# Peptides against a protein of PDB entry 3T7K: the designs that were tried, part 25

Target 1, 248 residues: chain A of PDB entry 3T7K
Amino acid sequence: KAEKILARFNELPNYDLKAVCTGCFHDGFNEVDIEILNQLGIKIFDNIKETDKLNCIFAPKILRTEKFLKSLSFEPLKFALKPEFIIDLLKQIHSKKDKLSQININLFDYEINGINESIISKTKLPTKVFERANIRCINLVNDIPGGVDTIGSVLKAHGIEKINVLRSKKCTFEDIIPNDVSKQENGGIFKYVLIVTKASQVKKFTKLINDRDKNETILIVEWNWCVESIFHLNVDFTSKKNVLYQKK

## One batch from the design tools (peptide; made by RFdiffusion4, then SolubleMPNN)

Design b1_p10_6_s3 (from b1_p10_6, 5 letters changed)
Fold by OpenDDE base, seed 4:
Structure b1_p10_6_s3 (fold): chain B 248 residues (1-248), chain A 10 residues (1-10)
Amino acid sequence: as target 1 above (248 residues)
Amino acid sequence: MNIDKELPDS
């Protein structure tokens, strides 16, 4: 059926998109439209897998979803597009009125606001955002909203190798792992990095660390610190935004 | 398609 619909076009673009969707297309696509999109080099996947070599995200705007956050870790993210790209594309293809010899839709007209070339260019870097920031091992409180698995998965996608989940009420100093980046000569390494949700956790962990390892560097942040770092594909250590405690 | 839940604002 898709072949018959597409046969009216003299030339078909190949968009070469391997995409996931977030915040759009909840009902999915019918079989014919999936086939049409596939013929145009647009493959939509339900979930993110590294093996699929995803290069595109469809979303109406910047979202704080697992898929959107992980899309910024694609190697590279080639396109971050509004769902209107697919909508307009399918509308043109299904339109009987236009003797359109060609599909006239440019990907660049559908870019998600706030995902600019500067962000896209950073996804071409050989390193991930937290890797560049010398953050390899973190401590994550077990009561984090969104769940440790989802949050941890996002953080791992962005170069955090080890996530230690802390049972906030029961943990001791011995449960806190150091950020072992000893091989990197670049200054500004924090020995202890923690993501917490409550002021009481800040007080607890700062005390535990300072009482047992007094001279060490500590970074305690909110989840929003990670999100902002991901959205910019850069860690700004000069910003105090979403930083709960910092000891240099 | 699973509705992707937005991760909470901290």
Scores: peptide ipSAE 0.471, ipTM 0.902, DockQ to the pose 0.779
Fold by OpenDDE base, seed 1:
Structure b1_p10_6_s3 (fold): chain B 248 residues (1-248), chain A 10 residues (1-10)
Amino acid sequence: as target 1 above (248 residues)
Amino acid sequence: MNIDKELPDS
């Protein structure tokens, strides 16, 4: 069926998109439209897998979803597009009136607001955002909203190698892991990095660390610190935004 | 499709 629909075009674009969707297309696509998209080099996946070499995200706007946050870790993310790209594309293809010899849709007209070329270019870097920030091992409280598995999966996609889950009520100093990074001369390495949800946790962990390891560097942040770092694909250690405690 | 929920604002 798709071949018959597409046969009216003299030339078909190959978009070379391997995409996931978030905040759109909840009902999926019909079989004919999937076949049409596939013939145009657009393949939509249900889930993110590294083996699929995903290069595109469809979303109506910047979202704080697992898929959206992970899409910024694609190698590279080529396109972050509004769902209207697919809608308009399918509309043109199904239109009987326009004897269009060619599909006339430009991908750049459908960019998600706030995902600019500066962000896209950073996805071509050989390192991940937290790797560049010398953050490899973190401590995460077990009561984090969204759950440790989802949050941990996003953080790992962005270069955090080890996530230690802390049972905030029962943990001791011995349960806190150091951020094991080679001493690079260019400052800003924190020995202890923690993501917490409550002021009481800040008080607890700062006391535990300072009582046992008095001279060490500590960074305690909110989840929003990680999100902002991901959205910018850069960690700004000069910003106090979403930083709950910092000891240099 | 699993509704991809936004992670909460902290």
Scores: peptide ipSAE 0.466, ipTM 0.901, DockQ to the pose 0.777
Fold by OpenDDE base, seed 3:
Structure b1_p10_6_s3 (fold): chain B 248 residues (1-248), chain A 10 residues (1-10)
Amino acid sequence: as target 1 above (248 residues)
Amino acid sequence: MNIDKELPDS
Protein backbone atom coordinates (compact mmCIF):
# COMPACT_ATOMS: atom_id res chain seq x y z
CA LYS B 1 0.00 0.00 0.00
CA ALA B 2 2.81 2.44 0.88
CA GLU B 3 4.56 1.79 -2.46
CA LYS B 4 1.40 2.69 -4.37
CA ILE B 5 1.05 5.93 -2.42
CA LEU B 6 4.70 6.86 -2.96
CA ALA B 7 4.70 5.90 -6.67
CA ARG B 8 3.37 9.37 -7.54
CA PHE B 9 6.73 10.89 -6.59
CA ASN B 10 9.58 10.74 -9.09
CA GLU B 11 12.20 11.09 -6.37
CA LEU B 12 12.03 10.25 -2.67
CA PRO B 13 14.27 11.84 -0.06
CA ASN B 14 16.31 9.73 2.33
CA TYR B 15 16.23 11.55 5.66
CA ASP B 16 18.38 8.91 7.45
CA LEU B 17 16.61 9.33 10.80
CA LYS B 18 16.65 6.78 13.61
CA ALA B 19 14.36 8.41 16.11
CA VAL B 20 12.42 8.17 19.32
CA CYS B 21 9.38 10.27 20.20
CA THR B 22 8.50 11.99 23.46
CA GLY B 23 5.51 14.20 24.29
CA CYS B 24 3.99 13.37 20.88
CA PHE B 25 2.48 10.51 18.85
CA HIS B 26 1.10 8.74 21.92
CA ASP B 27 -1.21 6.67 19.70
CA GLY B 28 1.70 5.63 17.47
CA PHE B 29 1.47 5.26 13.70
CA ASN B 30 -0.58 2.96 11.53
CA GLU B 31 1.22 0.28 9.53
CA VAL B 32 0.97 2.18 6.23
CA ASP B 33 2.48 5.35 7.68
CA ILE B 34 5.32 3.36 9.28
CA GLU B 35 6.02 1.81 5.87
CA ILE B 36 5.94 5.25 4.23
CA LEU B 37 8.33 6.67 6.82
CA ASN B 38 10.65 3.67 6.40
CA GLN B 39 10.76 4.26 2.62
CA LEU B 40 11.85 7.83 3.36
CA GLY B 41 14.65 6.64 5.67
CA ILE B 42 12.74 7.48 8.89
CA LYS B 43 12.74 4.73 11.52
CA ILE B 44 10.89 5.33 14.78
CA PHE B 45 11.76 3.22 17.81
CA ASP B 46 9.70 2.75 20.98
CA ASN B 47 12.69 2.72 23.33
CA ILE B 48 16.29 3.87 23.41
CA LYS B 49 18.88 1.15 22.82
CA GLU B 50 22.55 1.88 22.14
CA THR B 51 22.63 -0.76 19.41
CA ASP B 52 20.04 1.14 17.35
CA LYS B 53 22.43 4.09 16.81
CA LEU B 54 19.67 6.64 17.35
CA ASN B 55 20.36 10.10 15.94
CA CYS B 56 17.02 11.93 16.27
CA ILE B 57 14.37 12.94 18.80
CA PHE B 58 10.83 14.10 18.05
CA ALA B 59 9.29 16.37 20.67
CA PRO B 60 7.10 19.50 20.66
CA LYS B 61 9.64 21.35 22.84
CA ILE B 62 12.45 20.71 25.29
CA LEU B 63 11.04 18.21 27.80
CA ARG B 64 12.25 16.74 31.08
CA THR B 65 11.40 13.20 29.96
CA GLU B 66 13.79 10.26 30.18
CA LYS B 67 13.82 9.96 26.37
CA PHE B 68 14.51 13.63 25.78
CA LEU B 69 17.28 13.80 28.38
CA LYS B 70 18.87 10.61 27.01
CA SER B 71 18.61 11.86 23.40
CA LEU B 72 21.18 14.52 24.27
CA SER B 73 23.60 11.63 24.88
CA PHE B 74 23.25 10.25 21.32
CA GLU B 75 26.50 9.89 19.39
CA PRO B 76 25.77 12.22 17.74
CA LEU B 77 22.30 13.68 18.02
CA LYS B 78 21.88 14.89 14.43
CA PHE B 79 18.37 16.31 14.68
CA ALA B 80 15.91 17.39 17.36
CA LEU B 81 12.66 17.95 15.49
CA LYS B 82 9.09 18.99 16.18
CA PRO B 83 6.40 16.37 15.44
CA GLU B 84 5.00 18.71 12.76
CA PHE B 85 7.77 17.42 10.49
CA ILE B 86 6.12 13.99 10.37
CA ILE B 87 2.61 15.45 10.34
CA ASP B 88 3.33 17.72 7.36
CA LEU B 89 5.27 14.98 5.58
CA LEU B 90 2.45 12.44 5.88
CA LYS B 91 -0.12 15.09 4.99
CA GLN B 92 1.75 15.94 1.79
CA ILE B 93 2.15 12.27 0.88
CA HIS B 94 -1.53 11.45 1.47
CA SER B 95 -2.74 14.54 -0.41
CA LYS B 96 -4.51 13.47 -3.62
CA LYS B 97 -4.66 16.98 -5.10
CA ASP B 98 -1.08 17.79 -5.83
CA LYS B 99 0.72 16.04 -8.67
CA LEU B 100 3.82 16.65 -6.61
CA SER B 101 6.84 15.22 -8.38
CA GLN B 102 8.91 15.83 -5.24
CA ILE B 103 8.50 15.98 -1.47
CA ASN B 104 9.34 19.54 -0.40
CA ILE B 105 9.93 19.33 3.35
CA ASN B 106 13.16 20.55 4.92
CA LEU B 107 14.26 19.13 8.29
CA PHE B 108 15.80 22.45 9.32
CA ASP B 109 12.38 24.13 9.32
CA TYR B 110 11.25 21.87 12.18
CA GLU B 111 14.03 22.25 14.75
CA ILE B 112 13.03 22.22 18.43
CA ASN B 113 13.42 25.65 19.98
CA GLY B 114 16.47 25.78 22.24
CA ILE B 115 18.32 22.84 20.65
CA ASN B 116 20.73 24.81 18.51
CA GLU B 117 23.86 23.93 16.56
CA SER B 118 26.00 24.56 19.67
CA ILE B 119 24.12 21.83 21.57
CA ILE B 120 24.20 19.47 18.57
CA SER B 121 27.95 20.04 18.14
CA LYS B 122 28.61 19.01 21.76
CA THR B 123 27.00 15.61 21.10
CA LYS B 124 29.91 14.95 18.69
CA LEU B 125 32.46 15.25 21.51
CA PRO B 126 34.23 12.00 22.48
CA THR B 127 33.23 12.46 26.15
CA LYS B 128 29.92 12.83 28.01
CA VAL B 129 28.93 15.95 29.95
CA PHE B 130 29.56 14.57 33.45
CA GLU B 131 32.73 12.83 32.31
CA ARG B 132 34.07 16.21 31.15
CA ALA B 133 33.09 17.63 34.54
CA ASN B 134 35.08 14.93 36.42
CA ILE B 135 31.92 13.47 37.99
CA ARG B 136 32.24 9.68 37.90
CA CYS B 137 30.67 8.50 41.15
CA ILE B 138 27.63 10.11 42.78
CA ASN B 139 25.38 9.59 45.76
CA LEU B 140 21.64 9.68 45.10
CA VAL B 141 18.93 9.73 47.78
CA ASN B 142 16.41 6.91 47.55
CA ASP B 143 13.35 9.21 47.84
CA ILE B 144 14.09 11.21 44.67
CA PRO B 145 10.95 11.93 42.61
CA GLY B 146 11.00 9.98 39.36
CA GLY B 147 12.77 7.05 41.02
CA VAL B 148 16.42 6.11 41.35
CA ASP B 149 16.32 3.76 38.34
CA THR B 150 15.06 6.37 35.87
CA ILE B 151 17.25 9.16 37.24
CA GLY B 152 20.21 6.80 37.44
CA SER B 153 19.70 5.65 33.85
CA VAL B 154 19.71 9.25 32.59
CA LEU B 155 22.84 10.08 34.58
CA LYS B 156 24.65 6.96 33.31
CA ALA B 157 23.78 7.88 29.71
CA HIS B 158 25.62 11.15 30.37
CA GLY B 159 28.83 9.61 31.71
CA ILE B 160 28.24 8.88 35.41
CA GLU B 161 29.67 5.41 35.95
CA LYS B 162 28.61 4.67 39.53
CA ILE B 163 25.42 5.64 41.32
CA ASN B 164 25.27 4.94 45.03
CA VAL B 165 21.72 4.98 46.38
CA LEU B 166 21.51 6.38 49.91
CA ARG B 167 18.74 5.46 52.32
CA SER B 168 18.43 9.01 53.62
CA LYS B 169 16.99 8.10 57.05
CA LYS B 170 19.38 5.24 57.82
CA CYS B 171 22.60 6.07 56.02
CA THR B 172 25.89 6.71 57.82
CA PHE B 173 29.14 8.26 56.61
CA GLU B 174 30.38 4.81 55.56
CA ASP B 175 27.50 4.56 53.07
CA ILE B 176 28.67 7.69 51.18
CA ILE B 177 31.01 6.94 48.28
CA PRO B 178 33.77 9.25 47.08
CA ASN B 179 33.95 10.49 43.51
CA ASP B 180 36.96 8.42 42.49
CA VAL B 181 38.49 10.51 39.73
CA SER B 182 42.22 10.42 39.10
CA LYS B 183 43.74 13.84 39.79
CA GLN B 184 43.95 15.16 36.28
CA GLU B 185 45.61 18.60 36.04
CA ASN B 186 42.34 20.58 36.08
CA GLY B 187 42.03 20.91 39.92
CA GLY B 188 38.22 21.24 40.32
CA ILE B 189 37.33 17.71 41.51
CA PHE B 190 34.72 17.26 44.22
CA LYS B 191 35.43 14.26 46.46
CA TYR B 192 31.76 13.90 47.43
CA VAL B 193 28.92 14.54 44.98
CA LEU B 194 25.34 14.13 46.19
CA ILE B 195 21.91 14.62 44.64
CA VAL B 196 19.30 15.32 47.33
CA THR B 197 15.66 16.43 47.59
CA LYS B 198 15.40 18.09 51.02
CA ALA B 199 17.19 20.65 53.15
CA SER B 200 17.27 18.11 56.00
CA GLN B 201 19.38 15.82 53.80
CA VAL B 202 21.81 18.65 53.10
CA LYS B 203 22.21 19.20 56.85
CA LYS B 204 22.63 15.48 57.50
CA PHE B 205 25.19 14.77 54.78
CA THR B 206 27.24 17.92 55.34
CA LYS B 207 27.48 17.02 59.03
CA LEU B 208 28.41 13.39 58.35
CA ILE B 209 31.11 14.33 55.85
CA ASN B 210 32.52 17.32 57.74
CA ASP B 211 32.71 15.36 61.01
CA ARG B 212 34.77 12.60 59.35
CA ASP B 213 36.49 14.34 56.40
CA LYS B 214 36.57 17.99 57.48
CA ASN B 215 38.78 19.30 54.68
CA GLU B 216 37.25 17.42 51.76
CA THR B 217 35.42 18.98 48.83
CA ILE B 218 31.64 18.54 48.71
CA LEU B 219 29.02 19.23 46.04
CA ILE B 220 25.34 18.80 46.97
CA VAL B 221 22.87 19.58 44.19
CA GLU B 222 19.23 19.21 43.23
CA TRP B 223 18.08 17.09 40.30
CA ASN B 224 17.51 20.35 38.39
CA TRP B 225 21.29 20.93 38.46
CA CYS B 226 21.74 17.71 36.50
CA VAL B 227 18.90 18.59 34.09
CA GLU B 228 20.32 22.05 33.36
CA SER B 229 23.78 20.52 32.84
CA ILE B 230 22.28 18.02 30.36
CA PHE B 231 20.23 20.66 28.50
CA HIS B 232 23.38 22.74 28.01
CA LEU B 233 25.71 19.73 27.64
CA ASN B 234 27.98 21.63 30.00
CA VAL B 235 28.51 21.78 33.75
CA ASP B 236 28.84 25.35 35.00
CA PHE B 237 30.64 25.19 38.35
CA THR B 238 30.44 28.99 38.66
CA SER B 239 26.64 28.91 38.84
CA LYS B 240 24.93 28.60 42.22
CA LYS B 241 21.63 27.67 40.56
CA ASN B 242 20.30 24.38 41.97
CA VAL B 243 23.41 24.01 44.17
CA LEU B 244 22.41 23.39 47.78
CA TYR B 245 25.90 23.15 49.26
CA GLN B 246 29.37 23.57 47.86
CA LYS B 247 32.72 23.29 49.62
CA LYS B 248 35.81 23.77 47.49
CA MET A 1 3.75 3.80 23.27
CA ASN A 2 5.00 4.09 26.83
CA ILE A 3 3.86 7.46 28.13
CA ASP A 4 7.18 9.10 28.84
CA LYS A 5 6.37 11.26 31.85
CA GLU A 6 8.25 14.42 32.57
CA LEU A 7 10.51 14.05 35.55
CA PRO A 8 9.41 16.43 38.28
CA ASP A 9 11.10 19.68 39.09
CA SER A 10 13.27 19.38 42.02
Scores: peptide ipSAE 0.468, ipTM 0.902, DockQ to the pose 0.767
Fold by OpenDDE base, seed 2:
Structure b1_p10_6_s3 (fold): chain B 248 residues (1-248), chain A 10 residues (1-10)
Amino acid sequence: as target 1 above (248 residues)
Amino acid sequence: MNIDKELPDS
């Protein structure tokens, strides 16, 4: 059925998109439209798997979804597109009117606002954002909204190798892991990196660390610090935004 | 429907 629909075009583009969707297309696509998209080099996946070599995300805007945050870890993210790209494409293809010789839809007209070329270019870097920031091992409080598994998965996609989950009420100093980046010669390394949710946790962890491991470097941040770092694909250590405690 | 929920703002 798709072949008959596409036979009206003399030339078909190959968009070479391997995509996931977030905040759009909740009902999916019918079989014919999936086949059409596949013939145009557009493959849509339900979930992110590293083996699929995903290079695109469809979303109406920048979102704080797991899929959106992880899409910025694609190698590279070629395109971040609005769902209107697919909508307009399918609409043009299903249009019975004119013998359209060509599909004239430019991907660049459908870019998600705020995902610029600078961000896309950073996804071509050989390192992940937290790797570049010398953050390998972090401590995450167990009461974090969104859950430690989801947040942990996002952080791992962006180069954090080890996530230590702290039971905030019961944890001791011995439960806190150091950020072991001994192999990286260049840059300011925080020995302890923690993601927390409450001011009481800041007080607790700063006390525990300072009492037992005096003069060590500490970074305590909110989840938003991670999100902003991901959205920019850069960690700005000069910013105090979303930083709850810092000891250099 | 895997509703892709936004992670909460901190």
Scores: peptide ipSAE 0.471, ipTM 0.899, DockQ to the pose 0.836

Design b1_p10_6_s4 (from b1_p10_6, 4 letters changed)
Fold by OpenDDE base, seed 3:
Structure b1_p10_6_s4 (fold): chain B 248 residues (1-248), chain A 10 residues (1-10)
Amino acid sequence: as target 1 above (248 residues)
Amino acid sequence: MKIDKELPDT
């Protein structure tokens, strides 16, 4: 059926998109539309798998979803597009009126606001954002909204190798892991990196660390610090935004 | 499809 619909076009584009969707297309696509998209080089996947070599995300805007945050870790992310790209494309293809010789849809007209070429270019770097920031091992409180598994999965996609989950009420100093990074010559390494949810946790962990390891560097942030770092594909250590405690 | 939940704004 798709072939018969597409036969009216003399030339078909190959968009070469391997995409996931977030915040759009909750009902999915019918079989014919999936076949049409496949013939145009657009493959839509339900879930992110590294083996699929995903290069695109569809979303109405920048979102704080697991899929959106992980899409910024694609190697590279080629396109971040609004769902209107698919809507307009399918609408043009299903239109019976115009003997259109060609599909006239430009990908660049559908870019998600705030995902610019500078962000896209950073996805071509050989390192992940937290790897570049010398953050390898973190401590995460167990009461984090969104859950430790989801948050942890996003952080791992962006280069954090080890996530230690802290039981906030019961944890001791011995439960806190150091950020084990080899001294690079030019970058301040924080020995202890923690993601927390409450001011009481900041007080607890700062006390535990300072009482046992007084001279060590500490970074305590909220989840928004991680999100902003991901959205920019850069860690700004000069910013105090979303930093709850810092000791250099 | 499962609605992809936004992670909290903290």
Scores: peptide ipSAE 0.516, ipTM 0.926, DockQ to the pose 0.820
Fold by OpenDDE base, seed 4:
Structure b1_p10_6_s4 (fold): chain B 248 residues (1-248), chain A 10 residues (1-10)
Amino acid sequence: as target 1 above (248 residues)
Amino acid sequence: MKIDKELPDT
């Protein structure tokens, strides 16, 4: 059926998109539209798998969804597009009125606001954002909203190798893992990195660490610190935004 | 498709 619909076009673009959707297309696509999109080199996947070599995300705007956050870890993210790209594309293809010899849709007209070329360029780097920041091992409190699995999965996608889940009420100093990174000359390495949700956790962990390991560097942040770092694909250690405690 | 949950704004 799709072939018959597309046969009216003399030339078909190949967009070479391997995409996921977030905040749009909740009902999915009908079989014909999926086939049409596939013929145009647009493959939409339900979930993110590293093996699929995803290069695109569809979303109406920057979102704090697992899919959106993980899309910024694609290697590279080629396009972050508004759903209107697909909508307009399918409208043109299904339109009987226009003797359109060609599909005239430019991907660049559908870029998500706030995902600029500077962000896209950083996804071409051989390293992930937290890897560049010398954050390899983190401690995550078990009561984090959104769940440790989802948050942990996002953080891992962005170069955190080890996530230690802390039972905030029962944990001791021995339960806190160090950020085991070799001292690189040019960057402040924090020995202890923690993501927490409450001021009481800050007080607890700072006390535990300072009582047992007084001379060590500590970074305690909110989840929003991670999100902002992901959205910019850069860790700004000069910013105090979403930093709850820092000891250099 | 399930609606993707936005992660919390903390």
Scores: peptide ipSAE 0.519, ipTM 0.927, DockQ to the pose 0.848
Fold by OpenDDE base, seed 1:
Order: C-alpha cells, then sequence, then structure tokens
Structure b1_p10_6_s4 (fold): chain B 248 residues (1-248), chain A 10 residues (1-10)
C-alpha cells in the first residue's frame, strides 16, 4: 500500500534517520505510515540500544526523559527534531492535491528549540561529557527520585563507568568509592563524587570523608547538576549551581 | 507506547 502512495513521487529522499521518540507519538504509527517512513530511510525504535546506531530524537521540546538525556550521548546525534517533521511529511505524502514530484521538507526547519549546532557538534567528540570531566566512578544514594537504575543508565551513557549505590542510612566510609582517575595536572579531579537528594546526606558524607580522609577532594551534587551538564554536554566546575558541597 | 516520564527536577 505504501509503494502505491509513494509511486506518485519521481524522487524520494533518504533521510537516514534511526530515531527514538519521547513526549510524542504515544499511539505509535499505523502499518502504512511505518512502511512509508521506512522507505524514506526513517526507522523509529521503541528503545535505545547501542547496536542500532541511533542518530535522531523526536521530541516536542527539551525533556528530562531517559530517552532525551541518552540521545545526547548518540555518536553522533545528527538530528533533534520536533514531531511536526513526521506529521508534515506524512501529510504531504497523503495529500492527493499536490502534483508534487518531490517531497519538500527541510529537516533543519524542525529542530528542537535549544538543541543547536554547538550541542550537536559536541556529540561528535571521541569522549563523553563525564569522561572529559574526569568523572569515572560516582556514589549515588539509593533514595534518588527516578530510581538508581534509570539515573545510573543515563549517567553510564554519558561516560560514567562505575556507579556505587549508597544505602544512605546504613553506609559507612568504607562503602564510599573513590573516583579512580589518573592524576592529570590541569584538571579539577575530585577523589569523591556523590549524587545526593538531601542536606542530611551532605552532612553525613562530608563528615565521613573528612574524618577518615581529611585532605581529599570532594564533589557533592544534586541530580540537576548532572542534567545541566548533559544538556550543555559540558561540565562547568566554576558554577556553584546544583553543587551542594565542594572541596578542592 | 508507555509514556516516558520526566526525571524529577530536583
Amino acid sequence: as target 1 above (248 residues)
Amino acid sequence: MKIDKELPDT
């Protein structure tokens, strides 16, 4: 059925999109529209898998969803597009009136606001955002909103290798893992990196670390620090925003 | 499709 619909066009674009959707297309697509999109080189996946070599995200705006945050780790993210791209594309293809020999839709007209070429260019870097920041091992409190699995999965997508889950009420100093990075002379390397939810956790962990390892560097942040770092694909160690405790 | 939940704004 899709072939008959597309046969009216003399030339079909190949968009070469391997995409996931977030905050849009909850009802999915009908079989004909999926076939049409596939013939145009648009493949939509339900979930993110590294093997699929995803290069696109569809979303109405910047979202704090797992899929959106992980899309900024694609290698590279080629396009971050509004769902209107698909809507307008399918509308043109189903239109009987237009003797259009060609599909006239420019991908650049559908960019998500706030995802610019500066962000896209950073996804072409050989390293991930937290890798560039010398953050390989973190401590994450077990009571983190969104859950340790989801938060941990996002952080791993962005270059954190090891996530140590702390039972905040029961943990001791011995449960806290160091951020095992080679001493680079010029980088703000923190020996202890922690993501916490409460001021009481800041007080607890700072005391535990300072009592046992008094001279070491500590970074304690909230989840929003990670989100902002992901959205910018850069860690700004000069900013105090979302930093709960810092010892250099 | 399952609605993707936004992770909390802390």
Scores: peptide ipSAE 0.515, ipTM 0.927, DockQ to the pose 0.835
Fold by OpenDDE base, seed 5:
Structure b1_p10_6_s4 (fold): chain B 248 residues (1-248), chain A 10 residues (1-10)
Amino acid sequence: as target 1 above (248 residues)
Amino acid sequence: MKIDKELPDT
């Protein structure tokens, strides 16, 4: 069926998109539309897998979804597109009125606001955002909203290798892992990096670390610190935004 | 498709 629909076009674009969707297309696509999209070099996946070599995300705007946050870790993210790209494309293809010999949809017209070339260019870097920031091992409190698995998965996608889950009520100093990064000369390396949810946790962990390892560097942040770092694909250590405690 | 939930704003 798709072939018959597309046969009216003399030339078909190849968009070369391997995409996931977030905040759109909840009902999915019918079989014919999937076939059409596939013939145009657009493959939509239900889930993010590294093996799929995803390069695109469809979303109406910047979202704090797992998929959106992980899409910024694609290697590279080539396109972040509004769902209207697919809608307009399929509409043009299904149109009986348009004696168009070609599909006239430019994907560059459908960029998500706030995902600019500066962001896209950073996805071409050989390192992930937290890797560049010398954050390899983090401590994550077990009571984090969104769950340790989802948050941990996002953080790992962005270069955090080890996530230590802290039992907020029962943890001791011995439960806190150091950020074991080889001293690069040029970067402020924090020995202890923690993501916490409450001011009481800041007090607890700061005390535990300072009582046992007094001279070490500590970074305690909120989840929003990670999100902002991901959205910018850069860690700004000069910013106090979403930083709960910092000791250099 | 499952509705993707936004992760909490903290």
Scores: peptide ipSAE 0.517, ipTM 0.928, DockQ to the pose 0.830

Design b1_p10_7_s1 (from b1_p10_7, 5 letters changed)
Fold by OpenDDE base, seed 4:
Structure b1_p10_7_s1 (fold): chain B 248 residues (1-248), chain A 10 residues (1-10)
Amino acid sequence: as target 1 above (248 residues)
Amino acid sequence: SLEDQSDIPV
């Protein structure tokens, strides 16, 4: 069926998109439209797998979804597009009235607001955002909204190798893992990095660390600190926003 | 419909 629909076009673009969707296309696509998109070099995946070499996300705007946050870790993210790209594309293809010899849809007209070339360029870097920030091992409280699996998966996608889940009420100093990074000369390295949800956790962990390892560097942040770092593909250590405790 | 957990804001 798709072939018959596309046969009216003299030339078909190859968009070379391997995409996921978030905040759009909840009902998916019918089989014919999937086939049409595939013939145009647009493959939509249900889930993010590294093996699929994803390069695109469809979303109406910047979202705080797992898919959106992980899309900024694609190697590279080539396109972050509004769903209107697919809508307009399929509309042109299904239109019987237009003697369209060509599909006239430009990807650049459908960019998600706030995902600019500066962000896209950073996805071409050989390193991930937290890797560049010298954050390899973190401690994550088990009561984090969104769950440790989702949050942990996003953090891993962005270069955190080890996530230690802390049982906030029961944990001791021995349960806290150090951020084992070789001293690079130019980067602020924190020995202990923690993502917490409550002021009581800040008080607990700062006490535990300072009582046992008094001279060490500590960074305690909210999840929003990670989100902002991901959205900018840069860690700003000068910002106090979403930083709950910092000891240099 | 089980909203795909992947579409929940975190």
Scores: peptide ipSAE 0.413, ipTM 0.809, DockQ to the pose 0.104
Fold by OpenDDE base, seed 2:
Structure b1_p10_7_s1 (fold): chain B 248 residues (1-248), chain A 10 residues (1-10)
Amino acid sequence: as target 1 above (248 residues)
Amino acid sequence: SLEDQSDIPV
């Protein structure tokens, strides 16, 4: 059926998209439309798997979803596109009135606002954002909104190797893991990195660390610090935004 | 509709 629909076009583009969707296409696509998209080099996946070599995200705008945040870790992210790309494409293909010999849809007309070439270029870097920031091991409080698994999965996609989940009410100093990074010459390494939700946790963890491991470097941040770092594909250590405690 | 947990803002 898809072949018959596409046979009216003399040439078909190959968009070379391996995509996930977020905030759009919740009902999926019918079998014919999936086959049409496949013939155009557009493959849509339900979930992110590293083996699929995903290079595209469909979303109406920048979103704080797991899929969107992880899409910024693609190697590279080639395109971040509005769902209207697919809608207009399928509409043109199903149109019987258009004597169009060619599909005339440009990917660049459908870019998500705020995902510019500066962001796309950073996805071509050989390192992940938190790797570049010398953050390898973090401590995450167990009461984090969104859940430790989702948050931890996003952080891992962006180069954090080890997520230590802290039971905030019961944890001791011995439960806090250091950020084991080799001293690189050119960047402040924080020995303890923590993501917390409450001011009481800041007070607790700063006390525990300072009482037991004197003069060590500490970074305590909100989840929003990580989100902003991901959206910019850069950690700005000069910013105090979403930083709850810092000891250099 | 099963809101795909992947579409929940975090």
Scores: peptide ipSAE 0.412, ipTM 0.809, DockQ to the pose 0.111
Fold by OpenDDE base, seed 3:
Structure b1_p10_7_s1 (fold): chain B 248 residues (1-248), chain A 10 residues (1-10)
Amino acid sequence: as target 1 above (248 residues)
Amino acid sequence: SLEDQSDIPV
């Protein structure tokens, strides 16, 4: 069926998209449309796997979903596109207008607002955002909204190697892991990095660390600090936004 | 339809 539909075009584009969707296409695609998209070099995957070498995301806008946040870790993210790209493409292909010798759809017309070339260019860097920030090992409280598995998976996609889950009510100093990074000459390294949800946790962890490991560097942030860092593909250590405690 | 849990904002 797809071959018969596409046979009316003299040339078919190869978009070379390996994509996931978020906030769109919940009902999926019919078999014919999947085959059409495949023949145009568009492959849509249900889940993110590193082996699939994903390079695209479909979403109506910037979203705080696991898929969207992880898409910014693709190597590279080539395109962040609105679902209207697929919708208009399929509409053009299913159109009975005889005179379409070519598919005339430009990917650049469907870019997600706020994902610009500056963001896309940073996905071509050889390092991940938290790796560049010298954050390799973090402590995450177990009562984090969204769950430690989802949040942890996003953080790992962005270069955090080790996530230590803290039982916030029962943890001791010995449960807190250091951010073990080699001193690079030019960057302030925080020995302890923690993501917390409550002011009471800030008080607890600052006390535990300062009582046992005096004069060490501490960074305590909200999850929103990580989200903002991901959306910008840059950690701004000059910003106090979503920073609950810092000791240099 | 079970909202794809992957579309929940975190």
Scores: peptide ipSAE 0.411, ipTM 0.808, DockQ to the pose 0.115
Fold by OpenDDE base, seed 1:
Structure b1_p10_7_s1 (fold): chain B 248 residues (1-248), chain A 10 residues (1-10)
Amino acid sequence: as target 1 above (248 residues)
Amino acid sequence: SLEDQSDIPV
């Protein structure tokens, strides 16, 4: 059925999109439209897997969803597009009125607001955002909104190798893991990195670390610090935004 | 509809 619909075009584009969707297309696509999209080099996946070599995200805007945050870790993210790209494409293909020899849809007209070429270019870097920031091992409190699995999965996609989940009520100093990075001469490495939700946790962990390891560097942040770092694909250590405690 | 847990803001 799709072949018959597409036969009216003399030339078909190959968009070469391997995409996931977030905040759109909740009902999916019908079989004919999936086949049409496949013929145009557009493949939509339900979930993110590294093996699929995903290069595209569909979303109405910048979202704080797991899929959107992880899409910024694609290697590279080629396109971040509004769902209207698919909608307008399918409308043009199903239109009987247009004596169009060609499909006239430009991907660049459908860019998500705020995902610019500066962001896209950073996804071509050989390193992940937290890797570039010398953050390899973190401590995450178990009461984090969104859950440790989702938050941990996003952090791992962005270069965190080890996530230690802290039971905030029962944890001791021995439960806190160091950020095991080789001392590069450039003094920007924190020995202890923690993501916390409450001021009481800041007080607890700061005391535990300072009582046992008084001279070590500490970074305690909110989840929003990680989100902002992901959205910019850069860690700004000069910013105090979402930083709860810092000791250099 | 099971809201895809992947569409929940975190």
Scores: peptide ipSAE 0.410, ipTM 0.809, DockQ to the pose 0.109

